# Ledger of designs, part 216: peptides against a protein of PDB entry 5D63

Target 1, 292 residues: chain A of PDB entry 5D63
Amino acid sequence: SLRRGIYHIENAGVPSAIDLKDGSSSDGTPIVGWQFTPDTINWHQLWLAEPIPNVADTFTLCNLFSGTYMDLYNGSSEAGTAVNGWQGTAFTTNPHQLWTIKKSSDGTSYKIQNYGSKTFVDLVNGDSSDGAKIAGWTGTWDEGNPHQKWYFNRMSVSSAEAQAAIARNPHIHGTYRGYILDGEYLVLPNATFTQIWKDSGLPGSKWREQIYDCDDFAIAMKAAVGKWGADSWKANGFAIFCGVMLGVNKAGDAAHAYNFTLTKDHADIVFFEPQNGGYLNDIGYDSYMAFY

## One batch from the design tools (peptide; made by RFdiffusion4, then SolubleMPNN)

Design b2_p28_7_s2 (from b2_p28_7, 15 letters changed)
Fold by OpenDDE base, seed 4:
Structure b2_p28_7_s2 (fold): chain B 292 residues (1-292), chain A 28 residues (1-28)
Amino acid sequence: as target 1 above (292 residues)
Amino acid sequence: MDFSHPFQGEEADLARFEEKLKRFLESL
């Protein structure tokens, strides 16, 4: 089954993603096919899938940018019915905004069925142009029509997945304690993470003994990421991944505070030095504490 | 730039910071 998470949803037939036009929060904003750039944020094309309790394989899809939800207009079963952004809630009972998402017959892609109408999210005519119509359309689960097949590329990790990534890292001290602050984390590309770092003013911040040293830099980075998240996205129920670690060196005679994020495949962590903006696989310390 | 501190110096501060932070996090 599809896990709760943030997804970039790409058509199986053409290089188009499900896009909320202009990221608008207005009710009735068209959801359209749009080109995307791999390994970038794709601002209007991120969707938080929230599983509905006690309804198998059924979700709401919240646009991360607008905070609005994927909505089948009037819940109509007519082929060609508009799919739009509309105000809603994560656990709505409105069948216009409930989507059953299961694997297609190919075992890799998903189909997105409206819970009420039983029609499927369809990239009309497989049109790869920007602004191509996405609509509810008749179909079946076993059909191979690529217009109705979607890859769900997970852009987030659960706290458990983050914890597992940390646990696999060789630079974790035996006394390590991690403190999980959120349940789901959008994982940023390093370029975006670095840009947040730059915009925070940290590159120009002067290290000063005790008064503004490693812990201050690390916390300032986390605060900057948190603010960036709050300023950038209207959806709730997720955080932006940015960890803080306290570590001790191998000799046990020095400590350091630093940041970390996840690798692109979400399998590992990479350390980030907020004092210079460097990414390191080995920062020279073993973490005995983290919060993220 | 040396980012590390001697354990008794920086670690003591970090340990104090950690303890404060731990208490804070436990209160969330």
Scores: peptide ipSAE 0.019, ipTM 0.562, DockQ to the pose 0.406; fails the geometry check
Fold by OpenDDE base, seed 1:
Structure b2_p28_7_s2 (fold): chain B 292 residues (1-292), chain A 28 residues (1-28)
Amino acid sequence: as target 1 above (292 residues)
Amino acid sequence: MDFSHPFQGEEADLARFEEKLKRFLESL
C-alpha cells in the first residue's frame, strides 16, 4: 500500500514526470508530462498523497507548489479526458479528485485510477516531450501498458521514519529526548539546504558569546528553512525537514547546538554546522535532545 | 569560530530551553 507522503511521480516507460504546467494554481491548469532533473527539487512535480479514511488505496494528490489537486475533468470516463489541477481539499468527496493507487502487474510501478470514472492516468502515446498530454484513459489493473504505469519516488519521511533514522545514528546520547513537531517532512537535497543557509545571512553572522552563539545559529537555520517552506509551497500538511540538536562531547566538558538533515535514502541523518555550512557524519557531539 | 561552550554553563541554558520547549509542546 502507498503511504502518505510527497512523491515525485515518474512514467515507467519514458523519463517523464507528472508536472503541473507552470505550477499554476488556476483551476483547469493542465497536468502534463515533463522532464526532470534527478536529485533536485522538481518544483512543479511534487505531489502530496493523502489517504482517504476508510477507502482502501484511495488518495487525493495535492500539487506541493500550487496547492491544487489532481482532477479528472468533469469526472468523465471518456478516453482522453484532461487531467488538470483544480482547487480542492485533502479529504474531499469529489470523485473527480479521488485516485485509487495500487501496484501494477510488474510489482514496482503503480497505476493511478480515478475513483469515479475507473479510468487511469495515462501519458498519452508515451510522449516524452515536455508538455505531453496526461489524460484519463481506459485500462485494467493487470495490463502492461507503460503509458499508465508510474514510479512513486518518495521525497518525504514521516515523523516515525525520521525518528528511526535518528535512532540508528551512533552519535546519540543515552539520555536522548526527541521532540517531533510535524507529521510529514519534505527532505531537501543538500544543495537546496545549503542555499537556504546562504540566503539566511548565517554565513556572515558573527559568533558572539551568549548573545549569538551555537543555539542561535541552529535555531536561525531552522527558522530559515521554515520560512523557505512557507514561501515556496502552497500545499499544507507537511513541513520541511530541518532538525536542531543539542549535544555533549565525549569528554563531557562541552556542549553544542547544531542542525541535522536526512541522507538521500532517508535511512540516516547527517549533521549540519550552521556556523560554517558544513555537513558531517560526526560533529564531535552526542545528541541528548533534538526537535524537528 | 567557537563550536562549543563550557558544558556546565551551556547545558544549564539549553536545559532551561528544553524544559520550556517541552511545556510548550505539551500545550499544543
Scores: peptide ipSAE 0.018, ipTM 0.542, DockQ to the pose 0.380
Fold by OpenDDE base, seed 3:
Structure b2_p28_7_s2 (fold): chain B 292 residues (1-292), chain A 28 residues (1-28)
Amino acid sequence: as target 1 above (292 residues)
Amino acid sequence: MDFSHPFQGEEADLARFEEKLKRFLESL
């Protein structure tokens, strides 16, 4: 079954993603097909899937940017019914905003069925143009129509997945303790992570003994990412991934504080030096503590 | 550019610190 998480949802037939037009939080804002750029944040095209307790394979879909929810207009079963952004809650009972999401017949893509109407989210005519209509449409689970098949690209990790990635890294000290601060994390592309670092003012910050040294840089980076998250997204129930580590060198006579993020495939961590903005597979320290 | 500071902690001291930190976080 589909896990709770943040997804970029791409059509199986054409290179279009499910996009909330202009990222608007207004009720009735069209959800449309739109082009996307790989390895970028795709601001209006990220959806938090929240599973409904005790309702199999059923979710709300919250647009990360607007904080509004995917909504089938009036819950109508008519083919061509608009799918829009609308105010809602993660655990709503409104069937207009409840979506059953299961694998299609191809075993790779998903279909998105409205819980009430039993119609499917459809990229009308498979139109690849920006602003193409997305609507509720008649269909079946076994149908091979690519207009109703969607790839769910996971853009987030759970705390457990992050913990597992850390545990696989060879630069962990035998005394390591990790502290998990959130449940689900949006993982940023390095370019976005670097931009946050630049905008924080850290590139111009001067190292000063004790008063502004490695721990201050590392904490400032985490704070900058946290603020960026709060300022950028209207949805709740997730964090932006940015870890802090304390590490000791191989000789055991020096310590350092630094950041880390996840690799593109979310399977590993990469270290980030907030004093110079560098990404490293080996920062020269083994972590004895992390929080993220 | 200095990227490090002296390591002063013994394992026992780190363990005590970690336990205190854990308790603090659980209180939030």
Scores: peptide ipSAE 0.017, ipTM 0.522, DockQ to the pose 0.335
Fold by OpenDDE base, seed 2:
Structure b2_p28_7_s2 (fold): chain B 292 residues (1-292), chain A 28 residues (1-28)
Amino acid sequence: as target 1 above (292 residues)
Amino acid sequence: MDFSHPFQGEEADLARFEEKLKRFLESL
């Protein structure tokens, strides 16, 4: 089954993603097909899939930017019924906002069926143009129509997945203790992570012995990412990934505080030096403590 | 630029720190 998480949802037939037009939180805002840029944040095209307890393979889809939910207009079963953003809650009983999401017959893509109407989310005519209509349309689970098949590109990790990525890294001390602060994390592209670092003022901050040294830089970066998350997204139930580590060098005579994030494939961590904005696979320290 | 500080404390001190931090984080 589809895991809880944040997804970029891409059509299987054309290079178009499910987009909430202008990221608007207004009820009735069109959900449309729109082009996307790989390895970027794609602001209006991120959806938090929340599984409904005790209802197999059924989710709400919350737009990360607007905080509104994917909604089949009036729950109509008519082909061509608009799919819009609408106010809602993660665990609603409104069938207009409940979506059964299961693998298509190809085993890679998903189909998105409205729970009530049993129609499917359809990129009408497979139109690849920006603003193309997305609608409820008749279909079956086994049908191969690419207009109704979607790839779910996972943009987040669970705390368990983050923990596993850390555990795989060779620069973890035998005495390592990690502390998990949240349940689900949006993983940022490095370009976005770097921009947050720049905007924080850290590039202009002066290192000073004890009073503003490595730990202050690392904590300031985490605070900046947290604030960026709060200011950027209206949806709840997730955090922005940014870790803090304390490490010791191989000689055991020096310690350092630094940041880390996840690689693009979410399989590994990469270290981030908040004093210079550098990304490193080896920062020269083995972590004995982290929180994220 | 200095990116580090001298290591201070023993393993036991680190353990105590971690425990305090854990308790703090659990209180949030």
Scores: peptide ipSAE 0.019, ipTM 0.541, DockQ to the pose 0.361

Design b2_p28_7_s3 (from b2_p28_7, 14 letters changed)
Fold by OpenDDE base, seed 3:
Parts: structure tokens; C-alpha cells; sequence
Structure b2_p28_7_s3 (fold): chain B 292 residues (1-292), chain A 28 residues (1-28)
């Protein structure tokens, strides 16, 4: 079954993603097909899927940017019914905002069925143009129509997945202690992570004994990412991935505080040096403590 | 460049880090 998480949802037939038009939080804002750029933050195209307790394979879909929810207009079963953004809550009982999401017959893509109407989210006519209509449409689970098939590209990790990535890294001290702060983390592309670093002012900051050393740089980076997250997204129930580590060198006489993020496939960590903005597979220290 | 500081021990360095973190949070 689909896991709780943040997804980029792409049509199986054409290179279009499910997009909340202009990222608007207004009730009735159209959800449309729109082009996307791989390996970037597609700001209006990220959806938090929240599973409904005790209702199999059923979710709300919250737009990360607007904080509004995917909504079938009036819950109508008529083919061509608009799918819009609308105010809601993660655990609503409103069937207009409840979506059953299961694998299609091809075993790779998903279909998105409205819980109440039993119609499916459809890229009308498979139109690849920006602003193409997305609507509720009649269909079946076994039908092969690519207009109703969607790839769910996971853009987040659970705390457990992050912990697993850390655990397999060779640069961890034998006495390692991990502290998990949140449950679900949006993983940023390095370019975005770097931009946050630049905007924080850290590139102009200088190491100063005691008053502003490696501890301060690592804290400042995490704070900058946290602020960026709070300022950028209206949805709740997730964090932005940015770790802090305390490490010791092989000789055991030098310590460092640094950051880390996840690789593109979310399987490994990569170290980030907040004092120069560099990404490293080996920062020269073994971590005995991390928090994220 | 060397960005490191002297290692005092895991507990001592952690305590130092946490104190800095507390001060940072208090300044907000």
C-alpha cells in the first residue's frame, strides 16, 4: 500500500504532473496538468498523502504549498467533474476529499479514486499542455488508460528510513546516538539546500574561537532550513530534512560539528560542511551523535 | 582548512553544544 509521505504525482502517459494552479489557497482553485523539472522543487506539485485510519488505501492529499486539499467538486460522479484545491483537514470525513489510491494493473503506476463517487482522477484527453484539465472520470481499477494512471514519486523519508540511511554509513562512531525530532521529512535537492545556505549569510560568517565555531555553523544551518520550511510551505505534519552531527577524527583529538542530508535515492547520507558549503562523502570525522 | 576544535570527550562536547543551542534558542 501507499505509505504516508510527500509525493510528486506524474501522469503515466505524458510528462505532466498534478499541479495546484498558482499554488493558490483559495477554495475552488483548479488542479491541472503541468510540466515539471526533474531534480528540482516543483513548488505547486507536491502532495502530502495522509492515510485515513481504518479505511483501506484511502488518503487525503494536501498540497504542500497552499495547505489545501484535493477536492472533487460537489463529490459528483459525473465525468468531467472538476478537481480543485479546497480547505480541509488531514483526517476529514468529507468524501469529496477522500481518495482511494491503489496500484494500477501495470503494477507500477497508481490510480486515484474518489472515495464517495468512485470516479478516478483523469488527465482529460491525456493533454500534455500546461493547465490541462484534471477531472473526475468514470473508470475501473483494471483499465489500462494512461489518462488515469499516475506515478507517485516519493519526495520525503520517514524517520525510520533516515535512521536506516545513517546506520549504513561507514563514518559512524561505535558509541553513536541518534535523536529523531520529527516523523516525515521533505528531502531537498542539493541546489535548494545550497541556496538556503547562501541566503542564511553563513558564506560570509567567520570561524571565531569559542564565540562562533563549528557548533554555531551547524546550528545556524539547521535553523536556516527550519525557517525556510516554515516560510515556504503552508501545509503541516512534515519537516525539512537537515541533520546535525557531532564527530571525532580518527586520532581522537579533534572534534567537529557538521550537517548532512540524503542522497537522491534516499538510501545514503551525504555530509555538508556549513563553513564552506561543500558536500562530502567523507568529512574526516566519525559521528557519535546526530539529530534531525 | 581546519574547521575543527579540540575534542574534550563525547559528553563534554555534547554538553557544550547543547549550551550553545540553548543560548541560540533563547535569542529568538
Amino acid sequence: as target 1 above (292 residues)
Amino acid sequence: PDYSRPFQGEEEDLARFLEKLKRFLASL
Scores: peptide ipSAE 0.489, ipTM 0.929, DockQ to the pose 0.953
Fold by OpenDDE base, seed 2:
Order: structure tokens, then C-alpha cells, then sequence
Structure b2_p28_7_s3 (fold): chain B 292 residues (1-292), chain A 28 residues (1-28)
């Protein structure tokens, strides 16, 4: 079954993603097909899927940017019914905003069925144009029509997945202690992570003994990412991935505080040096503590 | 460049870090 998480939802037939037009929070804002750029944040195209307790394979879909929810207009079963952004809550009982999401017959893509109407989210005519209509349309689970098949590309990790990535890293001390702060984390592309670092002013900050040392740099980076998250997204129920580690060198005489993020495939961590903005597979220290 | 600091021990360094974190949060 589909896991709770943040997804980029791409059509199986054409290079088009489910997009909330202009990222608007207004009720009735059209959800449309739109082009996307790989390995970037597609701001209006990220959706938090929240599973409904005790309702199999059923979710709300919250647009990360607007904080509004995917909504089938009037819950109508008529083919061509608009799919829009609308105010809502993660655990609503409104069937207009409840979506059953299961694998299609191809075993890779998903279909998105409205819980009430039993119609499917459809990229009308498979139109790859920006602003193409997305609507509720008649269909079945076993049909092969790519207009109603969607790839759910996971853009987030659970705390458990992050913990597993950390555990696989060879630069973790035997006495490692991990402190988990949140449950679901949006993983940023390195370019975005670097831009946050630049915008924080850290590139111009000077190392000063005790008063502004490695600890302060690592804290400042995490704070900058946290603020960026709070300022950028209206949805709740997730955090931005940015870790802090305390490490010791092999000689045991030097300590360092540094950051880390996840690799593109979310399988490994990569270390980030907040004092120079560098990404490293080996920062020269073994971590005995991390929090994220 | 050496960005590190002297290692004082895991518990001592953690305590130091947490104190800095508290001060940082209080400044917001």
C-alpha cells in the first residue's frame, strides 16, 4: 500500500505532473497538468498523502504549498468533473476529498479513485500542455489507459528510513545516539539546500573560538532550513530534512559539529560542512550523536 | 582549514552543544 509521505505525482503517459494552479489557496483553484523539472522542487506539485485510519488505501492529498486539498467538485460522478484545490483537513470525512490510491494493473503506477464517486483522476486527453485539465472520469482499476495512471515519486522519508540510512554509514561511532524530532521529512535537492545555506548568511560568518565555532554553524544551518520550511509551505505534518551531528576524529582529540542530508535515492547520508558549504562522503569524524 | 574544536568527551561536548542550542533558541 502507499505510504504516508510527500509525493510528486507524474502522469504515466506524458511528462506532466499534478499541479495546483499558481499554488493558490483559494477554494476552487484548478488542479492541472503541468511540466516539471527533475531534481528540483516543483513548488505547486508536491502532495502530502495522509492515510485515513481504518479506511483501506484511502488518503487525503494536501498540496504542500497551498495547504489545500485535492477535491472533486460536488463529488460528482460525471465524466469531466473538475478536480480543484479546496480547504479541508487531513482526516476529513468529506468524500469529495477522499481518494483511494492503489496500484494499477501495470504494477508500477497508481490510480487515484474518488472514494465517493468511484471515478478516477484523469489527465484529460493525455494533454501534456501546461494547464491541461485534470478531471474525474469513469474508469476501472484494471484499465490500461495512461490518462488515469500516475507515478508517485516519493520526495520524503520517514524517521525510520532516515535512521536506516544513518545506520548504513561507516562514519558512525559505536556509541551513536540518534534523536528523532519529527516523523516525515521532505528531502531537499542539494541545490536547494545550498541556496538556503547561502541565504542564511553563513558563507560570510567567521569562525571564532568558542563564541561562534562549529557548534554554532551547525545550529545556524538547521535553524535556517527550519525557517525556510516554515516560510515556504502552508501544509502541516512534515518537516524539512536537515540533520546535525557531533563527531570525533580518529585520533580522539578533535570534535566537530556538522550537518547532513540524504542522497538523491534516500539510501545514504551525505555530510554537509556549514562552514564552507561542502558536501562530503567522509567529513573526517565519526558521529556519536545526531538529531534531525 | 581546521574547523574543529578540542574534544572534551562525548557527554561534556553534548552538554556544551545543548547549552548553545538553548541560548540560540532563547534569542529568537
Amino acid sequence: as target 1 above (292 residues)
Amino acid sequence: PDYSRPFQGEEEDLARFLEKLKRFLASL
Scores: peptide ipSAE 0.486, ipTM 0.929, DockQ to the pose 0.967
Fold by OpenDDE base, seed 4:
Structure b2_p28_7_s3 (fold): chain B 292 residues (1-292), chain A 28 residues (1-28)
Amino acid sequence: as target 1 above (292 residues)
Amino acid sequence: PDYSRPFQGEEEDLARFLEKLKRFLASL
C-alpha cells in the first residue's frame, strides 16, 4: 500500500507531472499536466498523501504549496469532469476529495480513483503540453492506459525511515540518542539546502570562541531551514529534513555540532558542515545525539 | 580548518548546546 508521504506524481506515458496551476489556493484552480525538472523542487507539483483511517488504500492529496486538496468537481462520474484544487481537510469525509490509490497492473505505477465516483485521474489524451487537462475519467484497475497511470516518487521520509538511515551510518556513537520532532520530512536537494544556507547569512558568519561556535552554526542552519519551510509551503503535517548532531572525535577530546541531511535515495545520511557549507560522508566525529 | 571545541562530556556538551539554543531563540 502507498505510505503517507509527499509525492511527485508523474504520468507513466509522458514526462508530465500533476501540477496545481500557479500554485493558487483558490477554490476551483485547475490541476493540470506540466513539465518538471528532476532533482529539483517542483513547487506546484508536490502532494501530501494522507491515508484515511479505516478506509483501505484511500487518501486525501494536499498540494504542498497551496495547502488545498485534489478535488473532483461535484464528484461527478462523467468523463471529463474537472479535477481542481479546493479547500479541505486531511481527514475529510467529502468523497470529492477522497482518492483510492493502488498499484496498476504493471506493478510499478499507481492509479488514482475517486472514492465516490469510481472514475480515475486521467491526463486527457496523454497531452504532454504544459497546462494539459487532468480530469476524472471512466476506467478499470486492470487497464493499461497510461493516461491513468502515475508514478509516485517519494520526496519525503518518515521519522522511522530517517532513524533507520541514521542507524546505518558508521559514525554514530554507541550511546546515540535520537530525538524525533516530527513524523514526515520533505527531503531537499542539496542545491536547495545549500541555497538556504547561503540565504541565512551563515557563509559570512565568523566563528568566535564560545560566543558563536559550532553549536551556534548548527542551530542557525536548523532555524534557517525551519523558517524556509514555514515561508514556502502552506500545507501542514510535515517538516523539512534538517538534522543537528552533537559528536565527539575518536580521541574523545574534541566535540563538534553539525548538521545532516539525507542522500538522494533516502537510504543514508550525509553530514553538512554549517561553517563552510560542505557535504561530507565522514565529518570526523561520532554522533551521540541527534534531533531533526 | 578545525571547527571543533573541547569535549566536556556528553551531558555537559548537551547542556551547553541547550543553553545556546535558548539564547538563540531568545534573540529572535
Scores: peptide ipSAE 0.491, ipTM 0.929, DockQ to the pose 0.934
Fold by OpenDDE base, seed 1:
Structure b2_p28_7_s3 (fold): chain B 292 residues (1-292), chain A 28 residues (1-28)
Amino acid sequence: as target 1 above (292 residues)
Amino acid sequence: PDYSRPFQGEEEDLARFLEKLKRFLASL
C-alpha cells in the first residue's frame, strides 16, 4: 500500500517524470512527461499523495509547487483524455481527482487508475520528450505496458520515520526528548539545504556572547528553511525537514544548539552546523532535545 | 572553532533557548 507522502513519479519505461507544465496553478494546465535531474528538487514534479479515508488505495495527488490537483478532464473514460492540474482539496469527493494507486504486476511500479473512469494514467506512446502527453487510457491492472507503470520515489518522511532515524543515531542522550511539529516532511538535498543556509545570511553572521550564540544560529536556520518552504510551495499539509537539537558534550560542561537533516535514504540523520554550514556525522555533542 | 556555550543543565538551557526563540519570533 502506498503511504501518504510526497513523491517524484517516474515512468517505468523511459526516464520521464509526471510534470505539471510550467508549474502553473491555472485550471486545465497540462500534466506532461518531462525529464528530471536525480538528487535535485524537480520543482514541478513533486506530488503529495493524500489517502482518502475509507476508500482503499485511493488518493488525491496535489502538485507541491502549484497546489493544484491531478485531474482527469471531465472524468472521461475515453482513451486520450487529458490529465491536467485543477483546483481541488485533499479529501475531495470529485472522482475526476481521485486516483486508485496500486502495485503493477511487476511488483515494483505502480499504476494510477482514475477512481471514476477506471482508466489509467498513461504516458502516451511512451514518449520520452519534454512535454509528452499524459492522458487517461484504457488498461488493466495486470498488463505490462510500461506506458502506464510508474515508480513512486518517496521524497518525504513521516514524523514516525524521522523519529526512527533520530533514535538510531548514537549521539542521542539518554534523556532525549523529541518534539514533533508536523506530520510529513519534504527532505531536501544537501545542496538545497546549503543554499538556504547561504541565502539566510548566516555565513556572514558572527558568534557573539549572549547576543547571537549557538541558539540563535540554530533558530535562524530553522526559520530560514521554514520561510523557504512557505515561499516555494503552494501545497499545504507538509513541512520542510529541518531539525534543531540541543546537546551537551561528553565532559558535560559545554552545550550547543545545532541543526540536522536526513540522509538521502532517509534512514539516518546528519548534523548540520549553522555556524559554518558543515555536515557532520558526529558534531561532538549528545542531544537531549530535538524538534522538527 | 568552539561554537558552544557553558552548559547550565538541560532544563535551564532549554528555558534559555525558548527565551531566545521568543525574542527571535518577536523580531520578525
Scores: peptide ipSAE 0.489, ipTM 0.929, DockQ to the pose 0.952

Design b2_p28_7_s4 (from b2_p28_7, 14 letters changed)
Fold by OpenDDE base, seed 4:
Structure b2_p28_7_s4 (fold): chain B 292 residues (1-292), chain A 28 residues (1-28)
Amino acid sequence: as target 1 above (292 residues)
Amino acid sequence: MDFSHPFLGEEEDLARFLEKLKAFLASL
């Protein structure tokens, strides 16, 4: 079953993603097919899938940028019915905004069925052009039509997944204490993470003994990422992944505060030195405390 | 470049960090 998370939803037939046009929060904003750039933030193409309790395989899909929800216009079962962004809530009972998402017959892609109409989200004619129509369309779960098959590229991790990644890392002290602040984390590409770091002014900040040291840099980076998240997205119910660690060196005589994020595959962490913007697999310290 | 500071102990370093955090938050 599909897990709660943030997804980039890509058509199985053509290199097109489900896009909320212009990221607009206006009711009735078209959801369209649009090109995307791999390993980047595709701003209007990220969707938070929230599972509905006690309704099997059924979700709301909230556009991360606009905070609006995928909505089948009037819940109509007519082929060609518009799929739009519309105001809503994560746990709505409105069947226009409830989507049953299950594996397609190929076992890798998903189909997105409207709960009420039983029609499927369809990239009309498999059109790969920017702005191509996405609509509700008749179909069945077992059909192989790529217009109705979607890859759900997970762009987030749960707190449990993050914890597991940390636990697998060899640079974790035996006395490690993890403090989990949120439940779901958007994982940024390193380029975006670095840009936030640059924009924070940290590259120009001077290390000063006790006044502005490693602690301050690590805190400032996390604050910058948090602010970036708050300023960039209208959806709620997630955070941006940026951790802080306190570590001790192998000799046990030196300590450091630093940041960390997740690798692209979300299986491991990578350390980030906020004093120079470097990414390291080994920062030279074992973490005894982290919060994220 | 060495960015580290002397390790005084986990609780001591955590306490220092928390004071820094408090100061940072107060500056907002």
Scores: peptide ipSAE 0.439, ipTM 0.913, DockQ to the pose 0.947
Fold by OpenDDE base, seed 3:
Structure b2_p28_7_s4 (fold): chain B 292 residues (1-292), chain A 28 residues (1-28)
Amino acid sequence: as target 1 above (292 residues)
Amino acid sequence: MDFSHPFLGEEEDLARFLEKLKAFLASL
C-alpha cells in the first residue's frame, strides 16, 4: 500500500506532473499537467497523501502549497470530468475527494481512482504541454494506458525513516539520544536548504564566545527552516526536515552543535555546518544527541 | 570561526544548549 507522505506525481508516459494551476487556493482551480525540474521544489506539484482509516488504499490528496484537495468535479463518472483543487479536510467523507491509489499492472506506476465514480485520473491524450487537461476518465486497473499511470516520487520521510538513516551513520556516539518532534518531513534539495540558510542572515553572523557560538548557529538554522516552512506552505500535517545535533570529537575534549539533513535517496544523513553553509559526510564529531 | 567549545560532559553541554534554546525562544 502507498504510505502516508508527500509525493511528486509524474505521468508514466510523458515528462509531466500533476500541477495545481498557479498554486491557487480557489475552489475549482484546475489541476493540470505541467513540466517539472528534477531535484528542485516543484511548488505547485507536491501532494500530501493522507490514508483514510478503514478504507483500503484510499487517500485524500492535499496540495502542499494551496492547502486544497484534489477534487473530482461533482463526483461525475463521465469521461472528461474536471479534476480541480477544492477546500476540504484530510479525513473527509466527500467521495469527490477520496482517491483509491494502487499499483498499476506494470508494478511500478500507480493508478488513481476516484472512490465514488470509479473513474481514473487521466492526462487527457497524454498531452505533455503545460496546462494539459487532467480529468476523470473511464478505465480499469489492468489497462496499460500510460495516460492513467503515475509515478509517485516520495519527497518526504517518516520519523521512523529518519531515525533509521541516523542509526546507519558511523558518526553517532554510543550514548546517542534522539528526540523526534514531528511525524512526516519534507526533505529539501540542498540548493533550497542553502537558500534558506542564506536568507536567514547566518552567512553574515559572527561567532562570538558564549554569546553567539555553535549552539546559536544550529538553533538559528532550524528556526529559519521552520519559519520557511510555515511561510511557504498552506497544508498542515508535515514539517520540513532540519535536524540539530550535539556532538563530541574523537578526542573527547571538544563539543560542537551542528545541523543535518537527508540525502536525495533518504537513506543517509549529511551534516550541515551552519557557520559556513558546508555539507559534509564527516563533520569531525560524533553525535550524542539530536532533535528534528 | 570557531567550530567547537570545551566538552564538559553530555549533561552539562545539553543543559547549556537548552538554556540557549530557551533564550532564543524568549526572543521571538
Scores: peptide ipSAE 0.437, ipTM 0.912, DockQ to the pose 0.886
Fold by OpenDDE base, seed 5:
Structure b2_p28_7_s4 (fold): chain B 292 residues (1-292), chain A 28 residues (1-28)
Amino acid sequence: as target 1 above (292 residues)
Amino acid sequence: MDFSHPFLGEEEDLARFLEKLKAFLASL
């Protein structure tokens, strides 16, 4: 079954993603097909899937940017019914905003069925152009039509997945303690993570003994990422992944505070030095504590 | 450039970090 998380949803037939037009939070904003750039933040194309308790394989889909929900207009079962952004809540009972999401017949892509109408989210005519209509359309679970098949690319990790990635890293001290602050984390591309670092002013900050040292840099980076998250997205129920670690060197005589994020495949962590903006697989310290 | 500080122990370093965090929050 599909897990709770943030997804980039791509058509199985053409290089088009489900896009909330202009990222608008207005009720009735069209959801359309739009091109995307791999390994970047596609701002209007990220969707938080929240599973509905006691309703098998059924979710709400919240647009991260607008904070509005995928909505089948009037819940109509008519082919060609508009799919729009609309105000809502994560655990709504409104069948216009409830979507049953299961694997398609190919075993890789998903189909998205409206819970009430039993119609499917359809990229009309498989149109790959920007602004192409997405609508509810008649279909079956077994049909191979790529207009109704979607890849769900996970852009977030759960706290458990993050914890597992940390546990696999060889630079974790035996006395390690992890403090988990949130349940679901959007994982940023390194380019975005670096840009936040640059915009924070940290590249121009000077190390000063005890006044502004490694602790301050690591805290400032986490704060900058947190602020970026709050300023960038209207949806709730997730955080931006940015960790702080306290580590000790192998000699046991020096300590350091630094940041870390996840690799692109979410399987491992990579260390980030906030004093120079470097990414390292080995920062020269073993972590005994992390906050994320 | 040495970005580190002397290691005094896990609890001592945590205490230092927490004081820095408090100071940071107070500056906002």
Scores: peptide ipSAE 0.438, ipTM 0.913, DockQ to the pose 0.940
Fold by OpenDDE base, seed 2:
Structure b2_p28_7_s4 (fold): chain B 292 residues (1-292), chain A 28 residues (1-28)
Amino acid sequence: as target 1 above (292 residues)
Amino acid sequence: MDFSHPFLGEEEDLARFLEKLKAFLASL
């Protein structure tokens, strides 16, 4: 079954993603097909899937940018019914905003069925153009029509997945203690992570012994990412991944505070030096503590 | 630019870090 998480939802037939037009929070804003750029933040195309308790395979889909929810207009079962952004809540009982999401017959893509109408989210005519209509349409779970098949590209990790990535890293000290602050984390591309670092003013910050040292740089980076998250997204129920580690060198005589993020495949961590903006697979320290 | 400080021990370094964090939060 689909796990709670943030997804980029891509059509199985054409290179188009489910996009909330202009990222608008207005009720009735069209959801459309739109092109996307791999390995970037596609601002209007990220959806938080929240599973409904005690309702199998059923979710709300919250647009990260607008904070509004995927909504089938009037819950109509007619083919061609508009799918829009609309105000809502994560655990709504409104069937217009409840979506049953299950694997298609191909075993890799998903179909998105409205809980009430039993129609499916459809990229009308498989149109790959920007602004192409997405609508509710008649269909079946076993039908192979790519207009109704969607890849759910996971853009987030659970705290457990992050913990597992940390645990298999060779630069973790045997006394390691991890403190998990949140449950679900949007993982940023390095380019975005670096841009946040640049915009924070950290590149211009001067190292000062004990006053503004490695501890301060690592804290400031974590804070900058947190602020970026708060300022960029209207949806709730997730955090932006940015960790802080305290490590000791192999000689045991020097300590360092640094940041870390996850690799593109979310399988490993990569260390980030907030004093120079560098990414390293080996920062020269073994972490005995992390929080993220 | 210095990328390290003397290691005083895990608990001692954590305590220092937490004081830094506290000060940072207070400055917001």
Scores: peptide ipSAE 0.438, ipTM 0.913, DockQ to the pose 0.903

